# Peptides against a protein of PDB entry 5ZKO, part 11

Target 1, 44 residues: chain A of PDB entry 5ZKO
Amino acid sequence: SASNPRKFSEKIALQKQRQAEETAAFEEVMMDIGSTRLQAQKLR

## One batch from the design tools (peptide; made by RFdiffusion4, then SolubleMPNN)

Design b1_p10_2_s4
Fold by OpenDDE base, seed 5:
Structure b1_p10_2_s4 (fold): chain B 44 residues (1-44), chain C 44 residues (1-44), chain A 10 residues (1-10)
Amino acid sequence: as target 1 above (44 residues)
Amino acid sequence: as target 1 above (44 residues)
Amino acid sequence: SAAQEVAAAR
């Protein structure tokens, strides 16, 4: 059935989106840690 | 406060775990697609 | 990227 390729493409695209969202969440965590370090340096 | 480094390390570890889980989910999707392709080839 | 690694393994 020719319908399967489209469904697989959608599933791959959705999973790629989830990976990108997790990457963005990781970058946010690292930015928050970086800003906290900068604040701690300013208070020395 | 010396408590911050531990909390940041935990947050990083948790985020790395989430990235690994999303990678595993992606690999599962790819394996399912691969198996479906193999099945389709066997039916030709 | 994990996605790039899986794509490269294909």
Scores: peptide ipSAE 0.213, ipTM 0.704, DockQ to the pose 0.178; fails the geometry check
Fold by OpenDDE base, seed 2:
Formats: sequence, C-alpha cells, structure tokens
Structure b1_p10_2_s4 (fold): chain B 44 residues (1-44), chain C 44 residues (1-44), chain A 10 residues (1-10)
Amino acid sequence: as target 1 above (44 residues)
Amino acid sequence: as target 1 above (44 residues)
Amino acid sequence: SAAQEVAAAR
C-alpha cells in the first residue's frame, strides 16, 4: 500500500471542511432561533 | 410564526449530533492514516 | 481536539 501523503492530506482537509460546514449549519440554526425570538418580542 | 420550543430544541440536538458524527469520521480517517504508517514501518 | 489530531498526524 503506497503511502500517498498527498492523499492523506486531502482526506484530512476534506474532513476539516465538513466539520466547519456543520459548525456553520449549527450557527445558522441558532441565528434562526434568535430571529424568531426577536420577532416574538417585537410583536408584543 | 408560533414559537415551538420543542422544535427548536430538536433542531439544536440534530445539529449537535451531526457535529459529533463528523468528528467521529475525522477520527476514523486519522486512525486509517496511522494504521497505514504503522504498516509501512513494519514492512521495513 | 480535531486540531490536535491534525497536528499529531504531521
């Protein structure tokens, strides 16, 4: 099995990107919840 | 827009689960890389 | 952390 350091680095980079995307998706959910709460407060 | 706290909590929980799954996938990649390196060392 | 694992892989 040829050690391909480039392929390993690509796999690591891809997984780091996926983690960042899931973090961004979490932040979006939190922002939507925050916006909904703010809207509910403004309507009172 | 009815504030559904249960639905918000479910969305948050789902996103936290996805983050954990991506972390586990990263750890699997790192383990595979480590195993490949160990194999290369044993074959010398 | 994932960052520590990346550092250990180098």
Scores: peptide ipSAE 0.192, ipTM 0.702, DockQ to the pose 0.139
Fold by OpenDDE base, seed 1:
Structure b1_p10_2_s4 (fold): chain B 44 residues (1-44), chain C 44 residues (1-44), chain A 10 residues (1-10)
Amino acid sequence: as target 1 above (44 residues)
Amino acid sequence: as target 1 above (44 residues)
Amino acid sequence: SAAQEVAAAR
């Protein structure tokens, strides 16, 4: 059934989206670290 | 408190693990596609 | 890249 290629393409697209979301979550963590360092510097 | 750097490092490590898991899940999808194609070829 | 972000935090 020719429906398999479409289902596979959708599954790939979903997985790529999940990878992008995990990257965004990582960048948020890095932002929090940077913000904390900046705050600590202001208190010196 | 010097505990913040350790907590941040742990959070980064966890996030890197999640990214690796999502990459592995993507590779599994690609493997399934490859296997399906191989099976279809054998039926010809 | 995620590796570059980690390097920038060091």
Scores: peptide ipSAE 0.190, ipTM 0.696, DockQ to the pose 0.148
Fold by OpenDDE base, seed 3:
Structure b1_p10_2_s4 (fold): chain B 44 residues (1-44), chain C 44 residues (1-44), chain A 10 residues (1-10)
Amino acid sequence: as target 1 above (44 residues)
Amino acid sequence: as target 1 above (44 residues)
Amino acid sequence: SAAQEVAAAR
């Protein structure tokens, strides 16, 4: 409600935090792929 | 590992799904704000 | 972007 601007801002902040956490988890997966590829290349 | 391309693709797909869900949840919050503002305007 | 990261890893 318009009477709870602080509550909406809190919901938005929480959602932005979740998006950042999911992005970080994605980047971790990509780093693992990259590291595995680099390791495989070094072993050849 | 390079030997598990299917497992990496599965991890990426899962992470993309999570990002889409978090985006949808953000859009829902923004719709709720918009609806509340419209309601407040109609009541004035 | 996440899409760019996926593309770069291919």
Scores: peptide ipSAE 0.195, ipTM 0.700, DockQ to the pose 0.147

Design b1_p10_3_s1 (from b1_p10_3, 6 letters changed)
Fold by OpenDDE base, seed 5:
Structure b1_p10_3_s1 (fold): chain B 44 residues (1-44), chain C 44 residues (1-44), chain A 10 residues (1-10)
Amino acid sequence: as target 1 above (44 residues)
Amino acid sequence: as target 1 above (44 residues)
Amino acid sequence: PLPEVTLEEP
């Protein structure tokens, strides 16, 4: 970014955090799918 | 959660896209670091 | 003088 000079270490750390957050969000979606499937099976 | 299977597929696809975007952003940071180092070496 | 190598984005 042409904006404020920022430490590369901070940029890297932030990106790693974002990647972890997106992974967690994906896992949550998969859990929701699993729960929905389980509920649907119980209703049958 | 609204039991729309189509919504889950869409959510998964969106989440995978976000993960790919974050990976690309990380790669860009690493390229910037590499380029900066190369430039610094050329100036020495 | 050699340019200083920093860990900051230029």
Scores: peptide ipSAE 0.083, ipTM 0.699, DockQ to the pose 0.085
Fold by OpenDDE base, seed 3:
Structure b1_p10_3_s1 (fold): chain B 44 residues (1-44), chain C 44 residues (1-44), chain A 10 residues (1-10)
Amino acid sequence: as target 1 above (44 residues)
Amino acid sequence: as target 1 above (44 residues)
Amino acid sequence: PLPEVTLEEP
């Protein structure tokens, strides 16, 4: 099934996708921090 | 709440944990591949 | 490099 890949290649591909998604999520957090800092600086 | 950290530091920490967990999961897949290969070689 | 097509899990 799509949720339980039997082939190692499919497992690897899925895991690489998850890693990429987590990286993107981290980048989003960092962008939000950056944006917040910029806004705070503009208020000063 | 523990599921919705308001502090950026907490968000970063959680995201880093997720990245580590995904890395560990990938390593497990790779170990399983290695073990399977070793077993296949022993049958030869 | 890993093969693009691998065996199934045992």
Scores: peptide ipSAE 0.127, ipTM 0.706, DockQ to the pose 0.094; fails the geometry check
Fold by OpenDDE base, seed 4:
Structure b1_p10_3_s1 (fold): chain B 44 residues (1-44), chain C 44 residues (1-44), chain A 10 residues (1-10)
Amino acid sequence: as target 1 above (44 residues)
Amino acid sequence: as target 1 above (44 residues)
Amino acid sequence: PLPEVTLEEP
C-alpha cells in the first residue's frame, strides 16, 4: 500500500518539505531570469 | 517534446501555481487535523 | 480535558 503517512506529523512535515522545494524552484527560475537579463545587458 | 514553457512568464506562472497548490494541500492537512480534533472532543 | 492531540489519522 502506497506509504501515505499515517501520522499527521509526518503529513505536515512532508507538506512543509514540498513547500520549501517549490520555493527553491521559484528562486531558481528568478535567478535564471536575472542572469539572462545581465547577459542581455552585456551584449548590448 | 514535453511542453516546457519557453517563456519566463509562463515558467513563473507555473511555479506560482505550484506554490499555491502546495499551500492548499497544507491547508487541507490542517483542516483534517482540526476536524479530527473536533470529532475527538465530541466523542469524549 | 482537551483531547490529546491525535498525532495519527483515525
Scores: peptide ipSAE 0.082, ipTM 0.696, DockQ to the pose 0.087; fails the geometry check
Fold by OpenDDE base, seed 1:
Structure b1_p10_3_s1 (fold): chain B 44 residues (1-44), chain C 44 residues (1-44), chain A 10 residues (1-10)
Amino acid sequence: as target 1 above (44 residues)
Amino acid sequence: as target 1 above (44 residues)
Amino acid sequence: PLPEVTLEEP
């Protein structure tokens, strides 16, 4: 059956959102690492 | 507590893997759209 | 008639 273009567009939009969410999650992890390093330096 | 760098490194690696998987999923969607277009052209 | 290219996953 011919695929509905509207559904593909929605699927694309969802995938782009997921990519952005995973990027944000990565940035959060990096910030946590940075904070831990800062705390370790303050305890020295 | 000083965050275990090993755990953060693992977390980073996991996030990078997820980003790659979401990219692959996006590419698959785009390929499916392309295939649908090709099929429609063949049926003309 | 050209089949309507609907962008549903085949």
Scores: peptide ipSAE 0.115, ipTM 0.705, DockQ to the pose 0.084; fails the geometry check

Design b1_p10_3_s2 (from b1_p10_3, 6 letters changed)
Fold by OpenDDE base, seed 4:
Structure b1_p10_3_s2 (fold): chain B 44 residues (1-44), chain C 44 residues (1-44), chain A 10 residues (1-10)
Amino acid sequence: as target 1 above (44 residues)
Amino acid sequence: as target 1 above (44 residues)
Amino acid sequence: PLPEVTLEEE
């Protein structure tokens, strides 16, 4: 079948973007956990 | 603010699941690229 | 034609 490297490159780029967004979301979750822990420490 | 380790563990687990799903989707894209390349090789 | 892939998150 006909291959179009531009189309595949576009798909790869989009998927890499999604992976980066999920990584950022995970870092946000971890930041929220960290902030909660810091607040708890300040209350001790 | 009140910390709930169970809630944080749940959030982490969900986010890890999403990251795994995105990884699987990326692998699928790469498999499709590979299959197209293999087809092109067979036509040469 | 290019094969179809899913780009949507489940």
Scores: peptide ipSAE 0.180, ipTM 0.721, DockQ to the pose 0.070
Fold by OpenDDE base, seed 3:
Structure b1_p10_3_s2 (fold): chain B 44 residues (1-44), chain C 44 residues (1-44), chain A 10 residues (1-10)
Amino acid sequence: as target 1 above (44 residues)
Amino acid sequence: as target 1 above (44 residues)
Amino acid sequence: PLPEVTLEEE
């Protein structure tokens, strides 16, 4: 079951997926910041 | 989205905290695996 | 108690 992986390999894979998702979320935040900065620079 | 620099810094800090928590969770999984392996070896 | 997670499948 996805909620209780019985295999260590599945636990590891799930945890690595979570880390990758958090990395993607971080990249999205950084892209939003970058876009805002670029817009602010264009408005000067 | 309010381009408040303070809000972006808070978003970054929160995201980094999440990544650290996921890393700690991964380390816990690896410790559990290691403990299980060690127990299995002792039972041989 | 046996760990619920199995080593055997790695």
Scores: peptide ipSAE 0.121, ipTM 0.703, DockQ to the pose 0.046
Fold by OpenDDE base, seed 2:
Structure b1_p10_3_s2 (fold): chain B 44 residues (1-44), chain C 44 residues (1-44), chain A 10 residues (1-10)
Amino acid sequence: as target 1 above (44 residues)
Amino acid sequence: as target 1 above (44 residues)
Amino acid sequence: PLPEVTLEEE
């Protein structure tokens, strides 16, 4: 099943996808911080 | 709640932890591949 | 025969 890839190539691909997703999530957090700072500056 | 950290510092820390966990999971996959290859060599 | 090298997990 897709949840338990039997092939190591598929396991590697899945782990690389997860690493990329966590990177994207981190970048989203940083964007949220940046947006909050920008909004605070506009309100001054 | 721990699932929704209000502070950005806590959000960043959580995302860094997740990135480290995904790295560890990838290293485990690579170790499994290495172990399989080593076992195959021992059976020759 | 040598064990067949598989890309699959045992």
Scores: peptide ipSAE 0.091, ipTM 0.686, DockQ to the pose 0.084
Fold by OpenDDE base, seed 1:
Structure b1_p10_3_s2 (fold): chain B 44 residues (1-44), chain C 44 residues (1-44), chain A 10 residues (1-10)
Amino acid sequence: as target 1 above (44 residues)
Amino acid sequence: as target 1 above (44 residues)
Amino acid sequence: PLPEVTLEEE
């Protein structure tokens, strides 16, 4: 099944995709923090 | 809105944990591949 | 016959 790849090549590809997605999510969180800081500075 | 460093710290921690989990999952896949190879060699 | 090495999960 697509959720459980039988081929190791597919498993590897899926895990690499997940790692990239989690990295992107982390970067988004950091951007949000940065934006919040900038906003707070502008309101001072 | 007031910055809430606690909430952001929690977000960061969560994302770092997810990254670590996905890394561990990838390593597990690679170990499975290695184990399969070893098993195949033993059966020869 | 020797078992083949596969890239499929067992």
Scores: peptide ipSAE 0.098, ipTM 0.690, DockQ to the pose 0.084

Design b1_p10_3_s3 (from b1_p10_3, 7 letters changed)
Fold by OpenDDE base, seed 1:
Structure b1_p10_3_s3 (fold): chain B 44 residues (1-44), chain C 44 residues (1-44), chain A 10 residues (1-10)
Amino acid sequence: as target 1 above (44 residues)
Amino acid sequence: as target 1 above (44 residues)
Amino acid sequence: PLPERTLEKP
């Protein structure tokens, strides 16, 4: 199937990219929480 | 927007689940490499 | 049977 990298190195690289993307998405969630917390502190 | 703590905890939990799934997918790739290597050694 | 996936050696 054409969608599957024949090289293990390519498969590893793709999977590491996905891990990095999910890490970035988590960091974005944490930034959202941080900014909301900062706003809540400014309103007190 | 009412910073509902439940919403943030759910968002974090969902993102942690995604990270775990991507980790499992990486481990599967590594198992594939390991099994292929073992087969190649048996054929020598 | 050839392995479906190969490790490219650098």
Scores: peptide ipSAE 0.095, ipTM 0.701, DockQ to the pose 0.044; fails the geometry check
Fold by OpenDDE base, seed 5:
Structure b1_p10_3_s3 (fold): chain B 44 residues (1-44), chain C 44 residues (1-44), chain A 10 residues (1-10)
Amino acid sequence: as target 1 above (44 residues)
Amino acid sequence: as target 1 above (44 residues)
Amino acid sequence: PLPERTLEKP
């Protein structure tokens, strides 16, 4: 089952994927903040 | 409205928490692998 | 009992 990989290699790969996804989500948050700041500067 | 910096700080804090949790989960996986290897060596 | 998790030997 996809929820319980029987191979350690598969478990590691899944965990690395999760870490990469969380990093991408963080970068998206920072991009949104940057865009908001840029918009606020253009309105001044 | 884009003007709620409090929401951004909360969003960042939540994302950092998730990253830390995923890191801890990865370390646990690696510890399990190490323990399994050590057990296998003791059984030989 | 077989370990639930296996390592592929290189």
Scores: peptide ipSAE 0.090, ipTM 0.696, DockQ to the pose 0.043
Fold by OpenDDE base, seed 3:
Structure b1_p10_3_s3 (fold): chain B 44 residues (1-44), chain C 44 residues (1-44), chain A 10 residues (1-10)
Amino acid sequence: as target 1 above (44 residues)
Amino acid sequence: as target 1 above (44 residues)
Amino acid sequence: PLPERTLEKP
């Protein structure tokens, strides 16, 4: 089952994917902050 | 409001926590692999 | 007992 990989290689690959997804989510938060700062600067 | 810097700080902290949890989960997988290898070596 | 999870050898 996809929830219980029988192979350690598959389990590792899934964890690496999750790490990449969490990194992308962090980058999205940082981009939102950056865009907000840029908008605030344009209002000065 | 979504524009509150305090809320962004909380979002960043939450994402950093998630990244740390995923790293710990990866390390656990690697420890399980290591223990399995050690057990297999003891059976030789 | 066999490990529930296996490493495929390359």
Scores: peptide ipSAE 0.089, ipTM 0.696, DockQ to the pose 0.044
Fold by OpenDDE base, seed 2:
Structure b1_p10_3_s3 (fold): chain B 44 residues (1-44), chain C 44 residues (1-44), chain A 10 residues (1-10)
Amino acid sequence: as target 1 above (44 residues)
Amino acid sequence: as target 1 above (44 residues)
Amino acid sequence: PLPERTLEKP
């Protein structure tokens, strides 16, 4: 089952995907901070 | 609420924690592979 | 017993 991969290669691939997703989520947070700063500057 | 931090600093800290947790999970997978290999070597 | 997890050799 996809929730319990029998192959270590599939287990590794799943963990690499999760690491990439968490990196993307962090980058989104940083983009959100950046956009907020730009908006604050424009209103100024 | 803890699920929606108002402060960007808290949002960043949460994402850094998630990245660290996913790294630890990956290291656990690699340790599991290593242990399986050692067991296979001992049984020969 | 087969290990629950296997590495496919490339």
Scores: peptide ipSAE 0.093, ipTM 0.695, DockQ to the pose 0.041; fails the geometry check

Design b1_p10_3_s4 (from b1_p10_3, 7 letters changed)
Fold by OpenDDE base, seed 4:
Structure b1_p10_3_s4 (fold): chain B 44 residues (1-44), chain C 44 residues (1-44), chain A 10 residues (1-10)
Amino acid sequence: as target 1 above (44 residues)
Amino acid sequence: as target 1 above (44 residues)
Amino acid sequence: ALPPVTLEEE
């Protein structure tokens, strides 16, 4: 099943994908912080 | 909202938590592989 | 070491 891979290689691949997605989400948060700070500086 | 923190520090903390959870999930997969291999070896 | 591609949970 795609949601519950039985092959260990597929399980590992899925976990690595999730780790990459969470890393990307973190980077997005940091981008939002950066852009917000830049905008706040412009308004000051 | 707990599901949508507005503070950047809280957003970052949440993302770091998720990264840690995915790391733990990866380690669990590796433990399962290790235990399965050990069991398979016993049956061989 | 990573498992072989064909290794499945028993």
Scores: peptide ipSAE 0.164, ipTM 0.717, DockQ to the pose 0.091
Fold by OpenDDE base, seed 3:
Structure b1_p10_3_s4 (fold): chain B 44 residues (1-44), chain C 44 residues (1-44), chain A 10 residues (1-10)
Amino acid sequence: as target 1 above (44 residues)
Amino acid sequence: as target 1 above (44 residues)
Amino acid sequence: ALPPVTLEEE
């Protein structure tokens, strides 16, 4: 099944996808922080 | 409310933890592959 | 001949 790949190649691909998603999530958090900081600076 | 810098630090920490967990999961997959390959070679 | 080992979970 797509959620339980038996092939190692598929497992690797899925795991790399998860890492990419977590990286994207981190970047989103950092952008949020950056935007908040910039907004705060503009209001100061 | 002033986005509590503490909350952002917590978000960052959580996200970094997730990345570490995904890295560990990847390493586990790679170890599994390595072990399987080694086992297959020993049986050949 | 041993069957080809596929890189899949055992």
Scores: peptide ipSAE 0.106, ipTM 0.704, DockQ to the pose 0.084
Fold by OpenDDE base, seed 2:
Parts: sequence; structure tokens; C-alpha cells
Structure b1_p10_3_s4 (fold): chain B 44 residues (1-44), chain C 44 residues (1-44), chain A 10 residues (1-10)
Amino acid sequence: as target 1 above (44 residues)
Amino acid sequence: as target 1 above (44 residues)
Amino acid sequence: ALPPVTLEEE
């Protein structure tokens, strides 16, 4: 099934995509922190 | 808000944990591939 | 040419 690839190549590709998604999510968190800091600086 | 740096620290920690979990999942996939290859070699 | 055989989980 699409959610459970039998081919190892597909498993690897899917897992690497998950890692990339987690990296993107981390970057989003860091952007939020950066934006918060920038906003705080503008208000000073 | 800039007033809650503690919440950002928690967000960062949680996100890093997710990345570690995805790495572990990838290592599991690679172990499965390795085991399959080893089994195939033993049967030859 | 035959397609390449890829490993899959059993």
C-alpha cells in the first residue's frame, strides 16, 4: 500500500522525506523565534 | 511572545527529539535492508 | 533488457 511500501527503495525515500519535513518544521520554529526577537527589537 | 522564552526552549527540544526519532526510524529501515541482504546471502 | 530487481521486505 502507499502507506506501507514493500520496496526498500520506497521505504528509504519515504523516510528521507519525513526527515526533511522534520527539518522544515525545525526551521519554522527557528523562524518564529527570530521573528519574535525582531519584533521585540523594533519595540525598543 | 518575547516574554515566554521558556516555551521556545521547549519547542526546540521537542523538535530536536522528533528529528532524533526520525533518524532512529531510518536506521531501522537500513537494518531491515541489511538483514534481508544477509539472509539472501546465507541462502546462496 | 529485464528490469532491475530491487530488494523488498518479505
Scores: peptide ipSAE 0.124, ipTM 0.709, DockQ to the pose 0.086
Fold by OpenDDE base, seed 5:
Structure b1_p10_3_s4 (fold): chain B 44 residues (1-44), chain C 44 residues (1-44), chain A 10 residues (1-10)
Amino acid sequence: as target 1 above (44 residues)
Amino acid sequence: as target 1 above (44 residues)
Amino acid sequence: ALPPVTLEEE
């Protein structure tokens, strides 16, 4: 298929966006854990 | 909600898996670019 | 030699 260089750039950009979103989701999970632990501390 | 450590651990593991899969997908895109270029070289 | 891989679509 025609090496459309624009398509590769778009593919790469999209992939990088996905990676960033997954990183953010991980950070959110860790924040949730932290919040839970903080709450547990307050209740002790 | 009950800090079910299993749930958090599972969430973390799943998120890390997703990140790894997205990384692999990116590497595949880059490989495809490389292959395209190699093919172009062979045709020249 | 293959041209250097750029992120730009060729």
Scores: peptide ipSAE 0.153, ipTM 0.714, DockQ to the pose 0.092; fails the geometry check

Design b1_p10_4_s1 (from b1_p10_4, 6 letters changed)
Fold by OpenDDE base, seed 4:
Structure b1_p10_4_s1 (fold): chain B 44 residues (1-44), chain C 44 residues (1-44), chain A 10 residues (1-10)
Amino acid sequence: as target 1 above (44 residues)
Amino acid sequence: as target 1 above (44 residues)
Amino acid sequence: ESAQELIEKL
């Protein structure tokens, strides 16, 4: 059915979005760690 | 504190795991789509 | 932000 291709594309797009969100979350973690390290260094 | 590096490493590891899980989920979606397409072709 | 707070955001 012609509806299947659309559903597949939506499923793919959703999953790619999730991957991007997890990448963004990783980058945020790294930035927070970097900031924490910088703060700790300033306190020394 | 020496506990901070460990906590940071754990956080990073967890986030990298999530990225890997999302990649695996994407691959599963693609396989499901591929299988569905193959089945549809057989039914034609 | 503490390391704990960062983990809690995950």
Scores: peptide ipSAE 0.137, ipTM 0.698, DockQ to the pose 0.035; fails the geometry check
Fold by OpenDDE base, seed 5:
Structure b1_p10_4_s1 (fold): chain B 44 residues (1-44), chain C 44 residues (1-44), chain A 10 residues (1-10)
Amino acid sequence: as target 1 above (44 residues)
Amino acid sequence: as target 1 above (44 residues)
Amino acid sequence: ESAQELIEKL
């Protein structure tokens, strides 16, 4: 119901947090790939 | 190890899928809000 | 962290 603006706001905020967490996880993946590549380069 | 490009590709693909799923979930939340608002308007 | 360990966390 439109009478629950607080609940809608909460749902939006929670979902935005989840999106941010998934973005952070993706960035971590990319950093891991980068570190692996760097290690490989140093071994050459 | 840099010798696992297929595994890196898999990690990236999986994470991108998760990001898309979270985006879809957010869109669903927004649609629910929209439908609720529309219903409220019709009752006025 | 290995690529495999990261995949397992996804």
Scores: peptide ipSAE 0.146, ipTM 0.707, DockQ to the pose 0.038
Fold by OpenDDE base, seed 3:
Structure b1_p10_4_s1 (fold): chain B 44 residues (1-44), chain C 44 residues (1-44), chain A 10 residues (1-10)
Amino acid sequence: as target 1 above (44 residues)
Amino acid sequence: as target 1 above (44 residues)
Amino acid sequence: ESAQELIEKL
């Protein structure tokens, strides 16, 4: 049906959003690690 | 604490796994779209 | 599987 293209586009968009969210989560983890390391250095 | 590095490494690994899974899911979506298009072409 | 079914699985 002609409605399939729209539904597929929505699926692609949702999946790309999830990928972006996982990337952001990874960046947050890396920031936390960096901050922890810096804090540990200051305490030495 | 010295246990933090291990926990951080685990967290990083988990996030990278999630990113890989989301990539695989995206590839599956694209495959399904391609298959649907091919099927539609065959029915014409 | 329909596109909608795939979206619903996400």
Scores: peptide ipSAE 0.144, ipTM 0.698, DockQ to the pose 0.038; fails the geometry check
Fold by OpenDDE base, seed 1:
Structure b1_p10_4_s1 (fold): chain B 44 residues (1-44), chain C 44 residues (1-44), chain A 10 residues (1-10)
Amino acid sequence: as target 1 above (44 residues)
Amino acid sequence: as target 1 above (44 residues)
Amino acid sequence: ESAQELIEKL
């Protein structure tokens, strides 16, 4: 059967996108933590 | 306001888990591609 | 293994 390189490429791209999204989400969490810390310091 | 380090730790852990899951999903896609290639070669 | 390394194995 013929390979479907385009379809495979699409699958790869989609998964790479998802990885990037989860990385961004992680970074957002870390920013939130950092901001919370900063806020706590300011309130002291 | 008091920091909630336990809650932050939980958030971090959850996001790290999600990253790992997406990595695993990517690897699965690549395995599928590899398997498809192998199958195609065998059928020739 | 990185995603890129995995791709290189194809």
Scores: peptide ipSAE 0.148, ipTM 0.722, DockQ to the pose 0.082

